# Peptides against a protein of PDB entry 6D0Y, part 15

Target 1, 225 residues: chain A of PDB entry 6D0Y
Amino acid sequence: ETEDHLESLICKVGEKSACSLESNLEGLAGVLEADLPNYKSKILRLLCTVARLLPEKLTIYTTLVGLLNARNYNFGGEFVEAMIRQLKESLKANNYNEAVYLVRFLSDLVNCHVIAAPSMVAMFENFVSVTQEEDVPQVRRDWYVYAFLSSLPWVGKELYEKKDAEMDRIFANTESYLKRRQKTHVPMLQVWTADKPHPQEEYLDCLWAQIQKLKKDRWQERHIL

## One batch from the design tools (peptide; aimed at target 1 H5 S8 C19 V31)

Design b2_p13_3 (made by RFdiffusion4)
Pose (drawn by RFdiffusion4):
Structure b2_p13_3 (pose): chain A 225 residues (1-225), chain P 13 residues (1-13)
Amino acid sequence: as target 1 above (225 residues)
Amino acid sequence: AEEAVEELEELAA
């Protein structure tokens, strides 16, 4: 019964309400502490559900997990392990669109001080390392590069300041791969073949240009909540 | 914090 109280309470946080978003998260994180001794098992799978199925509300739930971790270290560990467990499950089942949501979630948890930045950089340079794998489809290399680049809008500023020597090695490996990709197929996927008024760009070249601009901008982006 | 929890409980009902 109270479980249903916990689920609908987690799913609706951040919706329109009289209280501010921060006041709601601080209050919700407080009640999840009180119920945690009894319902640790249930609270865990619910947070795993929203990290998988609600990527639009991503930053809301990483902050919530961040608050519970600062107050309860063992819960933070159990959750991260569950995320690693699910990331493997998703990649094994060929659910890559679902996997990028989990990678984005793990990445943003670095901003919440739940995951150390070196651990995240080590995982990313293993992602880009897929560009070196031989006898694999370009789409495989593309996705692992995409998972890395598409997480940087959230975690980009943090990973670079803490470790820029290894991050530049990753960017160098990434730029090298992007230049040697074949784009012969793009015309079949363009809604317009004309370059005016708006070019229809291949999605990785577009994301690359976006990330490099953000890099030149000192990793300052003014939209992500 | 208590007021925010109460409001969220009403919404969750």

Design b2_p13_3_s1 (made by RFdiffusion4, then SolubleMPNN; from b2_p13_3, 8 letters changed)
Fold by OpenDDE base, seed 1:
Structure b2_p13_3_s1 (fold): chain B 225 residues (1-225), chain A 13 residues (1-13)
Amino acid sequence: as target 1 above (225 residues)
Amino acid sequence: MKKAIEELSKIAS
């Protein structure tokens, strides 16, 4: 494949086709594998770019990377390394929306057998450990908790199946932090119902409640969180 | 992959 054609194939995967998505992904993985000897760097850059710029295709590209990793383990490793570098760069640049998305992307790579569950647990342990840092802004602590919790809809099931004890420890630490952190209260922000008024929950408390419910439901999502 | 695994645990550091 030509370089320009590779870009087109990668960018348009998952769009309207006469073939199934699964067939298209397998086909594309084969094409990319065959072209790695000549276009490894270009393919790597393209995959990183679309992963970042097309969040609506998150599961498509994680699946593609999973298929490609199964074909070429070394390339899969290089891709993960590149995405980790990008995450670090996003954090350094204070691009927190991109950063949280990249955490979700990496999380879903666990489901695609690209990243091992213990490695992801270690990452989340590192995130939650920030809550124990002294002399840092609460916003830093809150963000890493948010990044952890907001990624669990994608990977919580897999992590609890393989590392339940470690995950329980992370949850306990998270709960402890949420109880002791300073919370903003705005009495004017209340949801009124016919039965009773509900105070607007702080965003992390709300997310925590949602994740606890998801966990209780065995990580089967009933509605979009 | 081993290198990447090590980096995952150090993102917040």
Scores: peptide ipSAE 0.302, ipTM 0.905, DockQ to the pose 0.019
OpenDDE base, seeds 2, 3, 4, 5: peptide ipSAE 0.300, 0.296, 0.299, 0.299; ipTM 0.905, 0.903, 0.905, 0.905

Design b2_p13_3_s2 (made by RFdiffusion4, then SolubleMPNN; from b2_p13_3, 6 letters changed)
Fold by OpenDDE base, seed 1:
Structure b2_p13_3_s2 (fold): chain B 225 residues (1-225), chain A 13 residues (1-13)
Amino acid sequence: as target 1 above (225 residues)
Amino acid sequence: MQKAVEELSKIAA
């Protein structure tokens, strides 16, 4: 395959086709594997680029990487390393929207058997440990809690199935932090309806409540968070 | 992959 053709195949995967998405992904994984000896660097860069720039195709590309990782374990590792480097770069550049998305992407890679559950648990333990840092802005502590909680819809089920004790500890630490952090509430911002008033809840408290409900529902989503 | 695992756990450092 030429470089241009590879780019086209990677960018257009998941679009309308006569074959199933799974069949297309399996086929593409085979093509990419065969071309790694000649185009490894190009393929790696392409996959990293589309993973970052096409968030609407998150599950498509995590699945593709999962299939490719099964074929070439070393390449899968290089891809994960590249994405982790990108996450670190995003954090250094204060690009928090990209950073949180990359955390979600990495989280879904656990479901695709690219990243081991214990490794993701360790990452989240590290995230929540930021809440214990002294002399840092609360926004830093809040962001890592947000990154953790907002990723659980993608990976919470898998992590609790394999590391329930560790996850319970992370949850306990998160709950403790949320109780003691500074919160801002303005009564005038409450939403009122004719039937019942709805007090506005702080965004992390709201997310926490949603995640607790998701956990209670055995990680089966009933609505979009 | 081992290197990636190690780096993953240190993102917030």
Scores: peptide ipSAE 0.120, ipTM 0.852, DockQ to the pose 0.019
OpenDDE base, seeds 2, 3, 4, 5: peptide ipSAE 0.119, 0.111, 0.115, 0.113; ipTM 0.852, 0.847, 0.850, 0.849

Design b2_p13_3_s3 (made by RFdiffusion4, then SolubleMPNN; from b2_p13_3, 8 letters changed)
Fold by OpenDDE base, seed 1:
Structure b2_p13_3_s3 (fold): chain B 225 residues (1-225), chain A 13 residues (1-13)
Amino acid sequence: as target 1 above (225 residues)
Amino acid sequence: MKKAIEELKKIAS
């Protein structure tokens, strides 16, 4: 395949086709595998680019990477390395929207058998450990908690199935932090109904409540977070 | 992959 053709194939995967998405992904994985000897660097760059620029296709590209990893473990590793480097760069550049998305992307790679569940648990342990850091802005602590919680809809089920004890510890630490952190003046922000007013929750408290509900529902999502 | 995973565990460090 030519470089231009590869770009087209990668960018357009998941769009309307006479075949199923699964068959298209399998086919594309085969094409890409065959071209790795000649175009590995190009393919790697393309996949990293579309992963970042097309968040609406997150699960498509994580699945594709999963298929490629199964075919070529070395390439899968190089892709993960590239995405981790990008995450670190995003954090250094204070691009927190990209960073949280990349955490979510990496989380979904666990479901695609690219990243082992215990490794992701270790990453989240590291994230939540930031809450114990001294002499740092609360915004730093809050962001890592946010990144952890906001990724659980994609990977919480898998992590609890394989590392429930460790996840419970992370949850306990998260809950403890949320109870003691400085919060905005929520009582002054009310949502009014015909029957009774109710206070507006702080954003992390709200997310925590949603995740607790999701966990209670055995990670079967019933509403949009 | 091994190297990548080690880095993954230390993102917040």
Scores: peptide ipSAE 0.390, ipTM 0.929, DockQ to the pose 0.019
OpenDDE base, seeds 2, 3, 4, 5: peptide ipSAE 0.389, 0.380, 0.382, 0.386; ipTM 0.928, 0.927, 0.927, 0.928

Design b2_p13_3_s4 (made by RFdiffusion4, then SolubleMPNN; from b2_p13_3, 5 letters changed)
Fold by OpenDDE base, seed 5:
Structure b2_p13_3_s4 (fold): chain B 225 residues (1-225), chain A 13 residues (1-13)
Amino acid sequence: as target 1 above (225 residues)
Amino acid sequence: MEKAIEELKEQAA
């Protein structure tokens, strides 16, 4: 029954409460820590599940994991390993929607002090390096650039504060790729859209422009991207 | 949530 209670608490955290979300998360983290000796595997599985299936609670669960990591560093590491494994599995299964979400989730874990900034920079370097691969479909190159850029709203500020030179290099490589890649989406969509006076941009070009604006605004979001 | 958390805290103590 205790196990069932844990499942309920993990699933329901962030719902309407008399206490602040922060207080509830701190309390839940304490309870989960105390129960790790008996229910570590179950708790780990539950957290992985809700992290994947409840994207609307992304920041709630990244925060919870951050609190747990602070209390039990080993558990935090095991969680990250599980999420990385899931990312690899998603990519292998060509489940790119889940994969990009997982990259975003991992990105926010940097803010929660679960993943170190240099590690995330290294991941993004690896992603952007795919643009240099020879004899691969452009869709593969595009996806990794998309995964990188679409995650920056969650982690760009932190990464530039700590690794500005490395991030500038990644940006330069990204820009270079975007200039030389073939743009096929806009021509196809233009058949069905009126682009005057504001022509529709290709989706990666549009995202790039949004991220450049976000960077210019010192990573302070004024609207939901 | 609060009551459940407190209850579990007591059980874990």
Scores: peptide ipSAE 0.023, ipTM 0.724, DockQ to the pose 0.144
OpenDDE base, seeds 1, 2, 3, 4: peptide ipSAE 0.023, 0.023, 0.021, 0.023; ipTM 0.720, 0.719, 0.710, 0.722

Design b2_p13_4 (made by RFdiffusion4)
Pose (drawn by RFdiffusion4):
Structure b2_p13_4 (pose): chain A 225 residues (1-225), chain P 13 residues (1-13)
Amino acid sequence: as target 1 above (225 residues)
Amino acid sequence: SAEAMERLEEAAE
C-alpha cells in the first residue's frame, strides 16, 4: 500500500506544484530516508525504473539519487551497481536507445558527486575505443561515439576541468573517427536535398559541431535544468 | 493522484 504511495510519489516529483522543485526534492529525499530501512529493495527498483524510462526528467532524478547517496553511501553503491547491471542487460538485448539514457544518467550522477569523474572518463575512452575495433559495422562505432558525445552536455564541464589530458585524447580519437566516416547514404535520409535555407545534417556531424561550440564556450550551456 | 500531490506538498513543508 505504502509502496504505491512511494511509486506515485517518485513519478510525480517535479510536476507543477506550489512548492519549488528544490523544496520538493529535499522533502521527498527526506521521506525516502525514513522509509528506506523497510523498503530499500522497492525504492531501489523504482529509481532504476525512472532512470530507464523517464530520460526527459533525468536531472530531477539524478539530484534525488545524489541526495540519498550523500546521506547513505551503501544505497548509492547498490544503485550504481544496479545501473551497471542494467546497462549490460540493455546492450545485450540490443536496446541501444535505452542504453544511452542509462549512460546519460551515470554521467550526470558525476555532477551529483555520486560517481567519481575518473571512473566516468575511463568508461568513455572505452566507448571511443570501439572506433578502433575492426570488422564491425560503422553503426556500432557510431553509437558508442554518440553515447559519449550526447552525455557531454550534462557532464562535459566537470569531466574536462578534473581531467583534461585524457579527455583531449578522447576528443582526438573522436575527431579522427568522424573525419573518416562515409556519408554516401545521407541523401536517402534527407527530408530536403537543398542546403538552403537549412541544411539537413548527419546526426553525428551535427552533434560534433554542437559539442565543439560548447567547448569553445567554456562548457557553459544555459538550458539544462 | 490528488493525495500524492498533497503528500508531496506536506513533505516539502

Design b2_p13_4_s1 (made by RFdiffusion4, then SolubleMPNN; from b2_p13_4, 6 letters changed)
Fold by OpenDDE base, seed 3:
Structure b2_p13_4_s1 (fold): chain B 225 residues (1-225), chain A 13 residues (1-13)
Amino acid sequence: as target 1 above (225 residues)
Amino acid sequence: SEETEKALEEAAK
């Protein structure tokens, strides 16, 4: 395959097709594996780019990477390392929207058997530990809690199945922080009922309540959070 | 891999 053709295949996967998505992903994984000896660096760059720039295809590309990882474990590792480097760069550049998306992407890679559950738990432990830092702005603490909580819809089930005790500790620390932090009101539009107005709730408290409900429901989503 | 796991654990630093 030519480089231009590879780019087209990677960018267009999951779009309108006569074949199933699963069939297309398996086929693409085979094509990419065959081309790794000649185009590994190009393929790696392309996958990193589309993963970052096409968030609507998150599960498509995590699944594709999962298939590639099963075929070539070293390539899977290199991809994860590249995404982690991008996460670090995003944080350094104060691009927090990209950073939180990358955390979510990495979270879904656990479901695709690319990242081990214990490693993801360790990362989240590090995130929540930021709440214990002294002499730092609360916005920093809040962001890491937000990054953790907002990623749980993608990985919470797997992490509790594998590391329930460690996850409970992280949750306890998170709850403790949320109770003691300064609360601010964020402009938001939330419609819970058509008949009665809902009182405004602080954003992180609202997210926490949603995650608690998700956990109670055994991580079965009823709506998009 | 071992390197991948270490990199992931240090992502928040």
Scores: peptide ipSAE 0.104, ipTM 0.827, DockQ to the pose 0.019
OpenDDE base, seeds 1, 2, 4, 5: peptide ipSAE 0.106, 0.095, 0.102, 0.098; ipTM 0.831, 0.821, 0.824, 0.826; seeds 1, 2, 4 fail the geometry check

Design b2_p13_4_s2 (made by RFdiffusion4, then SolubleMPNN; from b2_p13_4, 7 letters changed)
Fold by OpenDDE base, seed 4:
Structure b2_p13_4_s2 (fold): chain B 225 residues (1-225), chain A 13 residues (1-13)
Amino acid sequence: as target 1 above (225 residues)
Amino acid sequence: DEETLKALEEAAK
């Protein structure tokens, strides 16, 4: 395949086809594998780009990478490394929306057997450990908690199946932080009842509640969070 | 995968 054709194939995967998505992904993985000797760098860059810029196709590209990883372990590793580098760059550039998405993407790579569950647990441990940092803005601590919690819909099931004790520890630490952190409330968002006025839940508290429910439901997602 | 682990740990800093 030519470079331009590869780009087209990668970008268009998941679009309407007479074949199943799974079949198309398998086929594309085969094509990409065959072209790695000649276009590894280009393919790597393309996959990183679409992974970052097409969040609506997250599961498509994580699956594709999973298939490629199964065919070429080294390439899978290089891809993960590239994504990690991108995560670092995003954080450095204060692109927190991209960064959180990348964490989510990496999380789903666990499901695709590209990243080992223990590795992801370790990453989340490090994230939550930021809550213990001194003399840093709360926004930093909050972001890492957010990145952790917001990624759990994609990987919580897998991590609890394999590392339940470690995950429980992370959850305990998270809960502890959420209880002690300063919360911002907007008066206009308060819900007033006859006897008890209640402020609107803070975004992390809300997310925490959602994740707790998801956990209680054994990570069976009933609705999109 | 230890290599991946190291990468992820580093990314979390």
Scores: peptide ipSAE 0.041, ipTM 0.766, DockQ to the pose 0.019
OpenDDE base, seeds 1, 2, 3, 5: peptide ipSAE 0.010, 0.036, 0.039, 0.037; ipTM 0.547, 0.757, 0.760, 0.754; seed 5 fails the geometry check

Design b2_p13_4_s3 (made by RFdiffusion4, then SolubleMPNN; from b2_p13_4, 6 letters changed)
Fold by OpenDDE base, seed 1:
Structure b2_p13_4_s3 (fold): chain B 225 residues (1-225), chain A 13 residues (1-13)
Amino acid sequence: as target 1 above (225 residues)
Amino acid sequence: DKETQEALEEAAK
């Protein structure tokens, strides 16, 4: 297939088709595998690009990469390395929205059997360890905690199934940090809908509460009506 | 998967 055709196929996957999404992904994985000997670099770049530019198709592309990894393990590894490099670049460029998305993407790759659970646990351990750094802005510490917690809806179940003890340690460290960190409380930021007015929770405290609930619910999300 | 593990461990630095 031509280079332009590959780009079109990769970008349009998941759109309306006569076939199921699963069938289309399997077919595309086969096409891409066949072209890897000639177009590995191009395919790698294309996948990295669409993964970043089309966040609404996150699960589609993680699944596709999972299928490709099963067919060609070396390519899967190279893709992960490329995404990690992009994460580092995003952090250096202070593009925190892209960075958190990339962490989420990598998290979902664990579900697709591209990244091993222990490796992801190690990354999260490193993230939470930032809270122990001295002489750094709290915003930096908060961001890494946010990146960790906000990714758990995508990978928390798998990580606790495989590395429950290590995850409990990370949670304990996170909880400890959240208790000791400085919080900005504005009396005017109160919720008045209940019988008793209560202060609006800080965003990390809110997220922590949500994740704790998710954990208690065995990582099954309930749909809010 | 060792290379991936090492890369992930370095991502937070």
Scores: peptide ipSAE 0.095, ipTM 0.834, DockQ to the pose 0.018
OpenDDE base, seeds 2, 3, 4, 5: peptide ipSAE 0.089, 0.079, 0.095, 0.075; ipTM 0.833, 0.825, 0.835, 0.820; seed 5 fails the geometry check

Design b2_p13_4_s4 (made by RFdiffusion4, then SolubleMPNN; from b2_p13_4, 7 letters changed)
Fold by OpenDDE base, seed 1:
Structure b2_p13_4_s4 (fold): chain B 225 residues (1-225), chain A 13 residues (1-13)
Amino acid sequence: as target 1 above (225 residues)
Amino acid sequence: DEETLKSLEEAAK
């Protein structure tokens, strides 16, 4: 009965309400904190489940976890551990879409003061270090670079504010890898403009260019038509 | 637990 109620509250947070989202999240955090002594395992499982299955509510649940972490540090730690385990399981199962989403989720947890910036930097260092592995498929190397770069819109600002030197090293290593990796070039894949045609960029090169631009813009995103 | 997190991250390759 109580478990069903908690599930409903967690799943429906962020939906239409008479109160603000911030107020609802604070209220829910208080309810969950009060029930942790009796339902810690259930609450942990529920939060992990909704975090994974409702990607459209990513920032809602990272914020909720941030609020809970502020109230109960031990629970926050257990949640992070569970999410890291889930990431490992996703990678082992070759579920790369889930894996990249989980990396993004963890990245946003840095903004919510759940994961320390140095820890996330270390994780990204580990990802980019895969590019140095020998006798592995390039698709493996490419994926970890993709996971790193595609997560930076959520955490790049914070990481550069706290660990700029380390981030510069990671960027240098990434750039070096992108220059030396094998690329697929098809002459017929052209983007046509009023001025002149140009080759379509490979997806990682394109993403790299976008991230470089974002960095130059001090990690402020622009909305385009 | 930051120490545990680091250990798990290292194993996430």
Scores: peptide ipSAE 0.040, ipTM 0.758, DockQ to the pose 0.018
OpenDDE base, seeds 2, 3, 4, 5: peptide ipSAE 0.037, 0.037, 0.039, 0.038; ipTM 0.740, 0.744, 0.764, 0.759; seed 2 fails the geometry check

Design b2_p13_5 (made by RFdiffusion4)
Pose (drawn by RFdiffusion4):
Structure b2_p13_5 (pose): chain A 225 residues (1-225), chain P 13 residues (1-13)
Amino acid sequence: as target 1 above (225 residues)
Amino acid sequence: AAAAVEELEALAS
């Protein structure tokens, strides 16, 4: 019964309400502490559900997990392990669109001080390392590069300041791969073939240009909540 | 914090 109370309480955090978003998260994180001794098992799989199925509310739930971790280290570990477990499950089942949500979530947890930045950089340079794999489809290399680049809007500022020597090695490997990609198929996927008024760009070249501009902007982006 | 929890509980109901 109170489980249902916990679920609908987790799903609706951050919706329109009289209280501020921060006041709601601090309050919700408090009640999840109190119920945690009895319902640790349930609270865990609910947070795993929203990290998988609600990427639009991503930063809301990473902050919530961040608060519980600062107060309970063993819970933070159990959750991260569950995320690693689910990331493997998703990649094995060929659910790559679902996997990018989990990688984005793990990345943003670095801003919440739940995951150390070196551990995240090590995982990313293993992602880009897929560009070196031989006898694999370009789409495989493309996705692992995408998972890396698409996570940087959230975790980009943190990973670069803490470790820029290894991050530049990753960017160098990434730029080298992007230049040697074949784009012969793009015309079949363009809504307009004309370059005016708006070019229809291949999605990785577009994301690359976006990340490089953010890099020149000192990793300052003014939209992400 | 308690007021925010009460409001969230009302919304969840």

Design b2_p13_5_s1 (made by RFdiffusion4, then SolubleMPNN; from b2_p13_5, 7 letters changed)
Fold by OpenDDE base, seed 1:
Structure b2_p13_5_s1 (fold): chain B 225 residues (1-225), chain A 13 residues (1-13)
Amino acid sequence: as target 1 above (225 residues)
Amino acid sequence: MEKAIEELSKLAE
């Protein structure tokens, strides 16, 4: 395949086709595997680019990477390394929107058997441990908690199935932090209805409540977070 | 992969 053709194939995967998405992904994985000897670097760059720039296709590309990893473990590793480097760069550049998305992407790679569940648990343990740091802005602590909680819809089920005890500890630490952190003046922000006023919940408290509900529902999502 | 996994666990450092 030519470089231009590879780019087209990678960018357009998941679009309308006569074949199923699963079939198309399997086919593309085969094409890419065959071209790795000649175009590994190009393919790697392309996949990293579309992973970052097309968040609407997150599950498509995580699945594709999962298929490629199964075919070529070395390439899968190089891709993960590249994404981790990108995440580090995003954090250094204070691009927190990209960073949180990349955390979510990496989280979904656990479901695709690219990243091991224990490794992701270790990462989240490290994230939540930031809440214990002293002499740092609360915004830093809040962000890592947010990154953890906001990723759980994608990976919480898998992590609890394999590392329930460790996850419970992380949850306990998160809950403890949320109780002691400084919050905005929530009582002044209310949603009014004809029947009764509803106090507006602080964003992390709200997310926490949603995640607790999701956990209670055995990670079967019933509403949009 | 193993090296990447190790780096993943230390992202917040």
Scores: peptide ipSAE 0.195, ipTM 0.871, DockQ to the pose 0.019
OpenDDE base, seeds 2, 3, 4, 5: peptide ipSAE 0.190, 0.194, 0.193, 0.192; ipTM 0.868, 0.870, 0.869, 0.869

Design b2_p13_5_s2 (made by RFdiffusion4, then SolubleMPNN; from b2_p13_5, 6 letters changed)
Fold by OpenDDE base, seed 2:
Structure b2_p13_5_s2 (fold): chain B 225 residues (1-225), chain A 13 residues (1-13)
Amino acid sequence: as target 1 above (225 residues)
Amino acid sequence: MQKALEELEKQAS
């Protein structure tokens, strides 16, 4: 395959096709593997790029990387390293929206068996440990908690299956932090009825509640009509 | 934080 064609294939994967997504991903993984000897750097760059530019295709590309990793472990490792480097860069640049997305992406890579569960647990332990830092703004603490919690839909099941005790400790620390942190409430946005007042819930508390429910549901997401 | 990220890199290598 030519470089231009590879780019097209990578960018368009997951779009409408006569074949199943799984079949297309497997096929593309095979094509990419075959071209790694000649275009490793290009393919690596392309995958990193689309992973970042097309967040709507997160699971598509994590799956693709998972398939590639199964075929070529070294390449999978290089990809992970590249994404981690990008995460570091985004954090350094204070691009927290990109950073949280990258954390989520890396989390799903655990789900795709590209990143080991213990490594991700260690990362989340470090994230939550920020809540214990003394002289940092709460917004920093909140962000790391958010990055952790918001990634769990993609990795919570795997992490609890492999590291339940460690995850419970992280959850306990998270809960403790959420209870003691300062909360911003907007009274104007509270909805009040005669029988049931509905105060606005703080966003992290809301997320925490959602994650707790997800955990209770064994990390099985239910879709609402 | 940095150490955890390095661990991820080490695992990937």
Scores: peptide ipSAE 0.026, ipTM 0.696, DockQ to the pose 0.019
OpenDDE base, seeds 1, 3, 4, 5: peptide ipSAE 0.024, 0.025, 0.025, 0.025; ipTM 0.691, 0.693, 0.695, 0.696

Design b2_p13_5_s3 (made by RFdiffusion4, then SolubleMPNN; from b2_p13_5, 6 letters changed)
Fold by OpenDDE base, seed 5:
Structure b2_p13_5_s3 (fold): chain B 225 residues (1-225), chain A 13 residues (1-13)
Amino acid sequence: as target 1 above (225 residues)
Amino acid sequence: MQEAVEELSKMAS
């Protein structure tokens, strides 16, 4: 394939086709694998770009990367390294919206057998450990908790199946932090509607409640969070 | 891959 064709194929994957999505992804993975000797750098850049720019296709591209990783383990590793580097850069640039999305993307890569569950658990342990840092702004602590909790819809099931004891510890630490943190922004962020008898609760408390419900439902989503 | 895994686990450090 030409460089332009590769871009088209990668960008358009998941669109309507006569074949199943799974079949199309396997086919594309095969095409990309065959072209790696000539277009490795371009393919890597393209995948990183679409992963970041097309969040609506998150599961499509994580699956594609999973298939590529199975075919070429080294390429899968290079992709993960690129995404982690991007996450670090986003954090340094205070681009927290991109950063949290990248954490979610990496989380789904666990389901695609690209990232090992223990490694993701270790990352989340480190995230939640930020809540114990002294002499740092609460916004920093809150963000890492948010990044952890907001990623669990994508990976919570797998992590509890593999590392239930460690996950329970992380949850306990998270709950403890949420109980003791200050909620000074609640009045500013509260939303009221005519159909709600009470204002919307604080965003992290709300997210925590949603995740607790998801956990109780054995990580089976019944509605959009 | 090994380096990536290590970086992932230490990212918040």
Scores: peptide ipSAE 0.035, ipTM 0.741, DockQ to the pose 0.019
OpenDDE base, seeds 1, 2, 3, 4: peptide ipSAE 0.035, 0.035, 0.034, 0.035; ipTM 0.744, 0.729, 0.726, 0.747

